# Peptides against a protein of PDB entry 2N1D: the designs that were tried, part 60

Target 1, 169 residues: chain A of PDB entry 2N1D
Amino acid sequence: EVKVKIPEELKPWLVDDWDLITRQKQLFYLPAKKNVDSILEDYANYKKSRGNTDNKEYAVNEVVAGIKEYFNVMLGTQLLYKFERPQYAEILADHPDAPMSQVYGAPHLLRLFVRIGAMLAYTPLDEKSLALLLNYLHDFLKYLAKNSATLFSASDYEVAPPEYHRKAV

## One batch from the design tools (peptide; made by RFdiffusion4, then SolubleMPNN)

Design b1_p16_4_s4 (from b1_p16_4, 5 letters changed)
Fold by OpenDDE base, seed 5:
Order: structure tokens, then sequence, then C-alpha cells
Structure b1_p16_4_s4 (fold): chain B 169 residues (1-169), chain A 16 residues (1-16)
């Protein structure tokens, strides 16, 4: 199994996120004020601004593209709690052609990294390539941790209306 | 379900 280490600073957020939705019956405000696309773009720009000219097997853009792809593929089927399903259905109806990376934000992106390790285990990467990829993923997670104050907030969630509760069985 | 599995994985990740 490929292990992706979540920064300690972000682990409590995973619990808070789960609690807000599953126990408190809240929903993340959609479309996100800062969506996954923008977060990834900011990360890419951040890395480029650091002036890292070292030859790397994986370019930052490739990593960003990969994360985006995984997110868009996995969001609807792997990253949502049951209570979020009606909201997702509404999003699909209102924005049928929009990738979910343009709709959802940091909390759902973080959920990806809880699952991505298992997915990477099935990728035909050699040890060196996998290690390099993991380094980038950990670097990105570190970036999320550094910016957690602006990316993760309970204020981005709202109590679901009574009508929604009837849909979420 | 996938959602239930996610919850389990999150809990596991937090416990680590």
Amino acid sequence: as target 1 above (169 residues)
Amino acid sequence: SASEELERLIEKAVAE
C-alpha cells in the first residue's frame, strides 16, 4: 500500500469536516468561493515563484493536472458523504458540463488525499517515479497546511434547510 | 458504500 501522509495540522480538519456534515447536517457552500482549480493554480504559481530550476521527472504542472484529474474522477463516487449526495445531484443538474474541480473547494480536495494512496498502488510506476510523485503530493499537502487558515473554515458551511433533510435519506 | 469507506479511512488517518 502506498501511504500518503496527511500533515498533522490538517488531520483535525478532516474530523471537523466530517462532523459538520454528518453530525451537524451542514453543507459546504457551493460553488466554492475558492475552488480546487484555483487552489491548484495558486500552488503551481507558488512553486514557480520559488525559482526551482532543478530538473525534475515530474513537472509541477503535471502534478497539478494529475491531482485535478483524480479529484474530478473520484469526487462524485468516492469523496462525498451520504448527506452530500442530494447537493451533488443538484450541482450536476445545474452545471452538467462543469468539472467538479471548479465547483468544490479545499475540504473535498483534502479528502482526496485520504484515498489517493490506495489508488496510486494500482498505478504502473516504478519506485523512483512513485517516490518523486509522493514527494510532490506531500509538498502540496504541506502547502495546504501552510494556507489552512484561508482554505479551511467552518464558516464555509451552512446548516442544510429542512427541505434538504427530506432528500437526504 | 464508498462514503462509509471514506469515513473509515478518514478516521484511520486521523488516528495515525
Scores: peptide ipSAE 0.029, ipTM 0.671, DockQ to the pose 0.776
Fold by OpenDDE base, seed 3:
Structure b1_p16_4_s4 (fold): chain B 169 residues (1-169), chain A 16 residues (1-16)
Amino acid sequence: as target 1 above (169 residues)
Amino acid sequence: SASEELERLIEKAVAE
């Protein structure tokens, strides 16, 4: 199994995220003030501004594109808690052709890295290429940790209205 | 470990 290590600094946030939604019955405000696309763009620009010290086998843009694609594929079926499903359905109805990377933000992006390891195990990448990809993913996670104060906040959540509770288990 | 248990909890909760 391919294991993607979540930085220790971000693990408490995953717990808080889960608690806010599942226990406190709150929802992340959508569309996100800072969506996944913008986060990835900021990361790419950050890497480019610091010079190219990374392995040249993978371009930053390719990694960003890959993360975006995985997120868009996995969000609806892999990254949502049960309580969030009605919200997702509403988003799909209102924005049927919009990629979810333009709607959701950092908390859901972080959830991707809890699940992405299993998906990567099915990719036709050789061992060396997979190792390089993992290095980039870990580098990105480190970036998220570095910017966690601006990317992860309970203030981005709000209590779901009573009407929502009636349609959400 | 506690970390692994947390990850398993999150993985289980996601997409339930």
Scores: peptide ipSAE 0.035, ipTM 0.688, DockQ to the pose 0.115
Fold by OpenDDE base, seed 1:
Structure b1_p16_4_s4 (fold): chain B 169 residues (1-169), chain A 16 residues (1-16)
Amino acid sequence: as target 1 above (169 residues)
Amino acid sequence: SASEELERLIEKAVAE
């Protein structure tokens, strides 16, 4: 089993995100003001600015690309609450060619890391590569925790209109 | 459902 631990600083946000959507019937504003692509780009640039070697820079780019790919594959089928499905359907209808990493933001990206451990368990990686990947994943989560004040906010959610409730039941 | 599984995994992650 591959275990990816969520930083303590981000655990309350997972609860708040769940509460906003499932109990308060709110929706994350889409398209996100800061989408997953932008967050990953900022992380990559942050790592590069720390004076990493060429090999480390290459590894960061590969990790960023992998996270983006995993997010785009998993968002629609694994990272949404039932209440969010009509919103997702609308996004697909209006922007069929747009990857979800350009639409969704930090809260949904964080949800990926709740599921990514199980997914990696079925991915054929050698021990060294897996260890390196896990190190970067935890490093990225640490980055999210460090920037949580700007990435996670209840003000990015809004109450769903009555017509939406009819679609969600 | 996928939604229920997500909730379960979040609860597990928070409890760790």
Scores: peptide ipSAE 0.522, ipTM 0.933, DockQ to the pose 0.808
Fold by OpenDDE base, seed 4:
Structure b1_p16_4_s4 (fold): chain B 169 residues (1-169), chain A 16 residues (1-16)
Amino acid sequence: as target 1 above (169 residues)
Amino acid sequence: SASEELERLIEKAVAE
């Protein structure tokens, strides 16, 4: 089993995110004001600005590309709560050619890291490469934690209208 | 782990 550690700063958010959606019947506002693509781009730029010249097997761009790919693959099938499925269907209808990384934002991206460990367990990577990848993932998570005040907010959610409730049951 | 707990939470929520 591959375990991805979620920063302590973000653990409460995952709970709040779940609560907002499942218990309070709210929806994250879509398209996100800051989508996953933008978040990853900011991270990449942040890393580049720091002048990282370390000789590593994975470059920041490769990690970003990987995260984006995993997100786009897993969002619809792995990262949505049941209550969010009608919204997802609407998104697909409205944005049929757009990757979900251009629609969804930080909360859903964070959910990826709850699930990604299980996926990585079946990835054909040697121990050394996997460890390096995990380090990058943890580094990215630390970045999310550092910027959590701007990336994670309950104000980005809104109460679903009654019409939506009828579709979501 | 916390991640595992959250994963289980997500899985349960999806099923709800």
Scores: peptide ipSAE 0.031, ipTM 0.666, DockQ to the pose 0.121

Design b1_p16_5_s1 (from b1_p16_5, 7 letters changed)
Fold by OpenDDE base, seed 5:
Structure b1_p16_5_s1 (fold): chain B 169 residues (1-169), chain A 16 residues (1-16)
Amino acid sequence: as target 1 above (169 residues)
Amino acid sequence: SNTDELEALIEKAVAE
């Protein structure tokens, strides 16, 4: 197993996110005001603005692409609570060809990193490549933590209507 | 279930 540590600053958000959805029966507003694509783009630009070499810029782009791919693959099957399934179905109906990285936002992206370690354990990467990837993943998580005030907010959630509750039983 | 697994993983991640 590959361990990806969540920054301490973001751990409370994982709990709050879980609570908002599962106990308070709220839903993250979709499409996200700031979607995963935008978050990843901002991160890439942030890294590039810090004077990285061309090779490092390329590496950042590859990492961003990888995170996006993993998110798009895993969102529907691995990153949703049961209560969110009807919302996901509606999103698929309204946006059949849109990648989920263009619909969902920071909270669901953070959930990916709870699962990504196990996925990487089965990814055919050499030790050096894996270590490099892990470094970037942790760097990205630190970026999320630094920008947590703008990326994670309970105000992005809303109480699901009674009609939704009937579908989510 | 998938949901249970996600919750378990979150609990583990938070407890670390």
Scores: peptide ipSAE 0.343, ipTM 0.882, DockQ to the pose 0.752
Fold by OpenDDE base, seed 1:
Parts: structure tokens; sequence; C-alpha cells
Structure b1_p16_5_s1 (fold): chain B 169 residues (1-169), chain A 16 residues (1-16)
């Protein structure tokens, strides 16, 4: 079993995010002010500014690319609550060719890490590569935790209009 | 729908 531990600082946000959507019937504002692409880019730049070797820089870029790919593959089918499906359908209709990493933001990205462990368990990686990947995934999660004040906010959500509720049956 | 599974996984992740 591949386990990806969520930092203690981010666990309350997973609960708040769930509450905002499922119980309060709110929606994350789309397109995100800061999308997944920009978050990953900021992380990569942050790591590069720390004086890493060329090999480490290459590894960071590959990890970022992998996270982006996993997010884009999983968002629509694995990372949405039922209440968010009409919103997703609208996004697909308006932007059919746009990667979801350019539309969604930090809250949905965090949801990925709740599921990514199970995916990695079925990914053919050697032990050394898997260990390295896990290290970077945890490193990235710590980065999210350090920047949680700017990345995660209830003010990025809004109450869904009545017409939306009719679609979300 | 994987909503129930997502909720269950979040619950598990928070409990760890």
Amino acid sequence: as target 1 above (169 residues)
Amino acid sequence: SNTDELEALIEKAVAE
C-alpha cells in the first residue's frame, strides 16, 4: 500500500471544503483566481530558487508534470462531489479543450492527494523511483501547507443560485 | 458516481 499523508495543517480544510459544497451548497468560483497550473509553477520556481542541483531540478519538473497530468485525468470522475457536476458540465461546454488544471484551483488539487496513493499502487515504478516521488509529493503538500492562508479560503466559494439547484438533482 | 468514495477517503485521511 502506498500512503500519502496529508499535513495536519490541511486536514481541517478538507473538512471545510466538503462542508461548503455538500452541506452549505456552495460552489468554488470558476475559473479559479489561482489555478492548478500556476500553483505548480510557483512550487517549481520555489524549489529552483533553493539552489538545487540540475538533477533535482529535473526531478521537480517531472513531479510537477505528473501531478498536473493526474489532476487533469482524475478531476471529472474522481475529485468532484455530486453537487459540483452541473458546474463541471458547464465548464466542459464553455471550454471543451481547456485542461482542468487551468480552470480549478487549490481545493480540488488537495482532493487529488486523497486519492493519489491508490493510483500509485497500480503504477509500475521501481522502489527507488517511487520513494523519490513520494518524497516530492510530501514536499509539495508541505508547500501547500506553508501557503495555505493564500491558497485556501472560504471567500473563494459562493452560494449556488436557485436555477443551479434544479440542475443538481 | 465516486462521491461516496471521495467522502470516505477524506474521512479516512483526516482521521489518520
Scores: peptide ipSAE 0.323, ipTM 0.875, DockQ to the pose 0.772
Fold by OpenDDE base, seed 3:
Structure b1_p16_5_s1 (fold): chain B 169 residues (1-169), chain A 16 residues (1-16)
Amino acid sequence: as target 1 above (169 residues)
Amino acid sequence: SNTDELEALIEKAVAE
């Protein structure tokens, strides 16, 4: 098992996210005001602006690309609660050719990191490459934590309409 | 289900 630690600052949000969806029967507003693509782009730009002496730009870009790819693959099948499935179906109908990284936002991206460790365990990476990747993943999570006030908000959710509730429950 | 697994993983992640 590959361990990916969630920052303490973000753990309460995972609970709040779950509560908003599963208990309060709310939905994250889609398409996201700030989608996964933009979050990853901001992170990449942030890393570039920090002026590291190392040629880590290529590595950052690859990590960003990887996160995006994993998100797009896993969102529909592994990162949604049952209550969100009708919404996802509607999104697919409205945006059939759009990657989900352009539709969903920070809360769903954070959910990816709950699963990504187990998935990486099956990825054929050498030890050094895996260690480097894990470092960047943790670095990215730290970035999310630093920007949590703007990325994670209950105001991005809305009460599902009665019609939706009847379909989902 | 995938949902149950996700919830379990969330609980695990929070508990760590």
Scores: peptide ipSAE 0.336, ipTM 0.880, DockQ to the pose 0.799; fails the geometry check
Fold by OpenDDE base, seed 2:
Structure b1_p16_5_s1 (fold): chain B 169 residues (1-169), chain A 16 residues (1-16)
Amino acid sequence: as target 1 above (169 residues)
Amino acid sequence: SNTDELEALIEKAVAE
């Protein structure tokens, strides 16, 4: 297994996110005001503004593309709590061809990094490439932590209506 | 379930 460490600043949010949905029966507002695509774009631009070389810039773009792809593949089957299933079904019905990175936001993106380590274990990367990738993933997580005040907020959740509770068994 | 696994992984991640 490949180890991806979650920043200490974001660990409480994983718990709060779980609590909001599973215990408080709230839902993250969709489509997200700031979706995964936007977050990744901001990160890429942030890295570019730091005076990176062309090679480093290329690497950032590849990492962003990879995170986006992994998120889109894993969201529906791996990153949702049971209570979120009816909401996801509605999203699929209304937007069948939309990538989930354009619908979901930071909380769900953070959930990806809880699972990404195990997934990377099956990726055919040499040791140096894997180390480089892990460095960028941790760098991205640090970026999320740095911007956590704007990316992670309970105000982005809302109490599910009574009719939703009937769907979510 | 995948949900149970996710919750378990989150618990592990937070505990580390």
Scores: peptide ipSAE 0.327, ipTM 0.877, DockQ to the pose 0.782; fails the geometry check

Design b1_p16_5_s2 (from b1_p16_5, 5 letters changed)
Fold by OpenDDE base, seed 2:
Structure b1_p16_5_s2 (fold): chain B 169 residues (1-169), chain A 16 residues (1-16)
Amino acid sequence: as target 1 above (169 residues)
Amino acid sequence: SATEELEALIEKAVAE
């Protein structure tokens, strides 16, 4: 099975994210102030600014595209807590054709990397390609860790209103 | 459920 290591700096956030939603009954503010698309774009630009070769730039773009695709496929069915389901339903109703990478932000993106390893196990990649992909995924996670103060904040969550509680039960 | 699996995986990730 493919293993994606989460940086130590981000592991506590996974717990905090879970706690905010499940225990404190809060919701991540949607649409995100900084959505997944923008995070990935910033990462790509960051990598380009480091003096990468054309080949490396191509690889980064492909990885970004892949992360975006996986996120958009998995968000609704794999990355949401039960309490978030009504919110997701509202998003779908209001924006039926919008990719979720334009709606959700860093916390949900981080959740992807808890699950993506299992998905990659079924992807037909040779050993070298898989190793390269994993290296980029870990590199991206390091980027998230470096920018965690900006990307992960409890202030991006808000207490769900009583009306939401009633339909979430 | 998928949610339960995510929570379990998160807990596992934190424990590692």
Scores: peptide ipSAE 0.039, ipTM 0.699, DockQ to the pose 0.754
Fold by OpenDDE base, seed 1:
Structure b1_p16_5_s2 (fold): chain B 169 residues (1-169), chain A 16 residues (1-16)
Amino acid sequence: as target 1 above (169 residues)
Amino acid sequence: SATEELEALIEKAVAE
C-alpha cells in the first residue's frame, strides 16, 4: 500500500469542505478564481526559485504534469460528492473541451491526495521512482499547507439555489 | 460508490 500523508494543517479543511458541500448544501465557485493549473504553476516556480539543479527542475515539472493528469482523470468520477454532480454536468456542457484543472481549485485538488495513494499502488514504478514521487507529493502538500490561508476559504463557496436542489437527485 | 469511498477515506485521513 502506498500511503500519502496529509499535513495536519490541511486535515481540518477536508472536514470543512465536506461539511460545506454535503451538510450545508453549498457549491464551490466555478470556474475557480485560482485553478489547479495556476496552483501547480506557482509551485513549480517556487521550487525553481529555490536554486534547484536542472535535473531537479525536470523532476518538478514531471511531478506537476503527473498531478495535473491524475486530477483531470479522477475529478469527475472519484473526487466529487453526489451534491456536486449537477454542477459538474453544467461545466461539461458549457466547456466540453476544458480540462478540469482549469476549472476547479485547491479544495478539489486536495481531495485528490486522499485517493491518489490507492491509484499509485497499481502504477508500475520502480522503488526509487516511487520514493522520489512520494517525496515530491509530500513536498507539494507542505506547499499547500504553507499557503492554506489563501488557497482554502469558506468564502469561495455559496449556498446552492432551490432549482439546483431539484436536480441534485 | 466512488463518492461514498471518498467520504470514508476523508474521515479516515482526519482520524489519523
Scores: peptide ipSAE 0.038, ipTM 0.695, DockQ to the pose 0.757
Fold by OpenDDE base, seed 5:
Structure b1_p16_5_s2 (fold): chain B 169 residues (1-169), chain A 16 residues (1-16)
Amino acid sequence: as target 1 above (169 residues)
Amino acid sequence: SATEELEALIEKAVAE
């Protein structure tokens, strides 16, 4: 098992996110004001501003591309609570060719990191490459924690209407 | 289900 440590600052948000959806029957507003693509782009630019080597830029771009790919693959099948499925179906119907990284935002991206460790265990990476990847993933999570005030907010959620509850059963 | 597993993993992650 590959362990991806989530920053202590973000752990409470995972609980709040779960509570908002499953217990309070709210939905994250879609499309996100700041989608996953934008978050990853901001991170990449942030890293480029701190590092001034072509090699570092290349590595960051690869990590960003990897995170985006995993998110787009796993969102619909692994990262949604049952209550969110009708919303996802509506998104697919309205935007069939749009990657989910352009629709969803930080809360769902954070959910990925709860699952990504187990997925990486099945990825053929040598010890050195895996360690490097994990360092970048932890670095990205620290970035999310640093910007948590703007990325994670209960105000991005809305109470689902009664008509939604009927089709969410 | 995958959703139930995610919830369990979230709980585990918070507990760690």
Scores: peptide ipSAE 0.038, ipTM 0.697, DockQ to the pose 0.769
Fold by OpenDDE base, seed 3:
Structure b1_p16_5_s2 (fold): chain B 169 residues (1-169), chain A 16 residues (1-16)
Amino acid sequence: as target 1 above (169 residues)
Amino acid sequence: SATEELEALIEKAVAE
């Protein structure tokens, strides 16, 4: 397996996210005020503004595109708790042609990195390329940690209405 | 289920 290390600063948020949804029966407000696309764009701009001249195999834009692709593929099948499934179905009905990276936000993006390591194990990359990719992924996670105060907040969740609760449990 | 697996993986990630 390929291990993607989650920053210590973000591990408590994974627990809070899980608790808000599975135990407190809340839902992340959708569409996200700051969606995955915008987060990735901000990261790319951040990296470019730092003036790093490192010539690595993967460009920042390529990594961003890859993260977006993985998120859009995995969100519906691997990144949702059971309680969130009716909400997802509603999103699909209302926005059938929209990529989920334009709908969901930071909490669900963070969940991707819990699972992405296993998926990367099946990617036909040589050892050097994989190491470089992992470095970028870890760098992105550090960026999320740095901006965690603005990206992760319980105020982005709301108590699900009674009618939703009845069909989700 | 996939959901249960996700929860388990998250808990594992926190524990590590």
Scores: peptide ipSAE 0.044, ipTM 0.704, DockQ to the pose 0.752

Design b1_p16_5_s3 (from b1_p16_5, 6 letters changed)
Fold by OpenDDE base, seed 2:
Structure b1_p16_5_s3 (fold): chain B 169 residues (1-169), chain A 16 residues (1-16)
Amino acid sequence: as target 1 above (169 residues)
Amino acid sequence: SATEELEKLIEEAVAE
């Protein structure tokens, strides 16, 4: 088993995210004002600004690409609560070829890291490569925690309209 | 662990 540790600062948000959707019947506003692509780009630029070498920059870019790929693969089937499924279906209908990393934002990206560990367990990575990857994943999560005030907000959610409730039940 | 609990929460919600 590959364990990806979520920063303590972000764990309460995962609960709040779940509560907003499942209990309060709200939806994250889509398309996100700041999508996953943008968040990952900001992270990469942030790492670059720290004076990383070319090799380190390459590694960051590879990690960003990997996170994006996993997100796009897993969002629809692994990261959505039942209440969000009609919304996802609408997104697919309106934007069938758009990667979900251009539609969804930080809350759903954070959900990925709850699940990604199990997926990484099936990847053919040597111990050193896996350790390096995990270090970058944890580094990225620290970045999310550092910027949590701007990335995670209940104001990005809104009460689903009555017609949506009829679709979701 | 707390992460495992959250993982179960997500898994259960998706499975519903």
Scores: peptide ipSAE 0.033, ipTM 0.671, DockQ to the pose 0.119
Fold by OpenDDE base, seed 5:
Structure b1_p16_5_s3 (fold): chain B 169 residues (1-169), chain A 16 residues (1-16)
Amino acid sequence: as target 1 above (169 residues)
Amino acid sequence: SATEELEKLIEEAVAE
């Protein structure tokens, strides 16, 4: 099994995120004020600004592209709690051609990293390439942790209206 | 591990 270590600072947030939605029946406000695309772009720019000119097997842009692709593929089927399904359906109806990385934000992106390890186990990568990829993923997670105060907030959630509860049976 | 526990929670919630 491929292990992706979630920073300790972010582990409690995953629990809070789960609690807000599944137990408190709240929804993350969509479209996100800061979507996944923006977060990844900021990360890429952050890495480039630090002057890392070393030749690496995986470039930052490639890693960002990979994360985005995984997110867009997995969001609808793997990263949503049941209570979020009606909201997702509404998003699809209103924005059928929009990638979910332009709609959802940091909390859902973080959920990806809970599941990505198992997915990477099935990826045909040699040990060296896998190690390098994991280093980038951990680096990105560290970036999320560093910026967690602006990326993760319970104020980005709101209580679902009664009409929504009827749809989420 | 904590990650495995969270993964289980996510999987269970998705399956609800």
Scores: peptide ipSAE 0.035, ipTM 0.690, DockQ to the pose 0.119
Fold by OpenDDE base, seed 1:
Structure b1_p16_5_s3 (fold): chain B 169 residues (1-169), chain A 16 residues (1-16)
Amino acid sequence: as target 1 above (169 residues)
Amino acid sequence: SATEELEKLIEEAVAE
C-alpha cells in the first residue's frame, strides 16, 4: 500500500472544507481565483528558483504534469461531495473543453492527496521511481502548507442559492 | 492512520 502523509497543518482544512460544503451547504466559488494550474506553476517556479540541477528541474516538471493529470481524471468521480455535483454539471455545460485544473483550486487539489495513494498502488512504477515520486508529492504538500494562508480560506466559499438546493436533491 | 480517517470522511461525504 502506498501512503501519502498529509501535513498536520493541512488536516484541519480538510475538515473545514468538508464542513463548509456538506454541513453548511456552501460552495467553493468557481472558477477559482487561483486554479490548480497556477498553483502547480508557482510550485515549479519556486523549485527552479532554488537552484536545482537540470535533472531535478525535469523531475519537478514531470511531477507537476502528473499531479495535473491525476487531478483532471479524478475530480469529477472521486473528489466531489454529493452537494457539489450540480455545480460540477453546470461547469461542464458552460466550459466543456476546459480541464478541471483550470476551474478548481487549492481545496479540491488537497482532496486529491487523500485519494492519490490508492491510485498509485495500482501504477506500475519501480521502487526507485515510486520513492522519488512520493518524495516530490510530500514536498509539494509541504509547499501547500507553507502557503496555506493564501491558498485556503473560508471566504472563497459562499452559501448556495435556493435554486441550487432544488437541483441538489 | 490520520490519512485513512480523512479518506473515510471524504468517502462517506461523497456517498451522502
Scores: peptide ipSAE 0.037, ipTM 0.696, DockQ to the pose 0.121
Fold by OpenDDE base, seed 4:
Structure b1_p16_5_s3 (fold): chain B 169 residues (1-169), chain A 16 residues (1-16)
Amino acid sequence: as target 1 above (169 residues)
Amino acid sequence: SATEELEKLIEEAVAE
């Protein structure tokens, strides 16, 4: 099994995110004020500004593209709690042509990295390529941790209205 | 691992 290590700074957030949604019956405000696309773009720019000239099998842009692709594929089926499904349905109706990376934000992106390890286990990558990919994923996670104060906040959630509860049961 | 624990948490929450 491929293990993706979540930074210690972000582990509590995953729990809080879960708690906010499933136990407190809140919803992340959508569309996100800072969507996954923008987060990945910022990361890419950050890496470029630091002179990423290392000869690696994976370029930053390729990693970003990969993360985006995985997110867009997995969001609807793998990354949503049951309580979030009505919201997702509404998003699909309101934004039928938009990738979910343009709608959802950091919390859902972070959820991807909890699940991505299992997916990578079935990806036909050689050991070296997988190691490099994992390094980039960990690097990105460290970036998220570094910017966690602006990316993760309970204030981005709101209590779902009663009518939503009826839809979510 | 911590990741596995969180994954289980997510999976359990999805099932709820």
Scores: peptide ipSAE 0.037, ipTM 0.698, DockQ to the pose 0.122

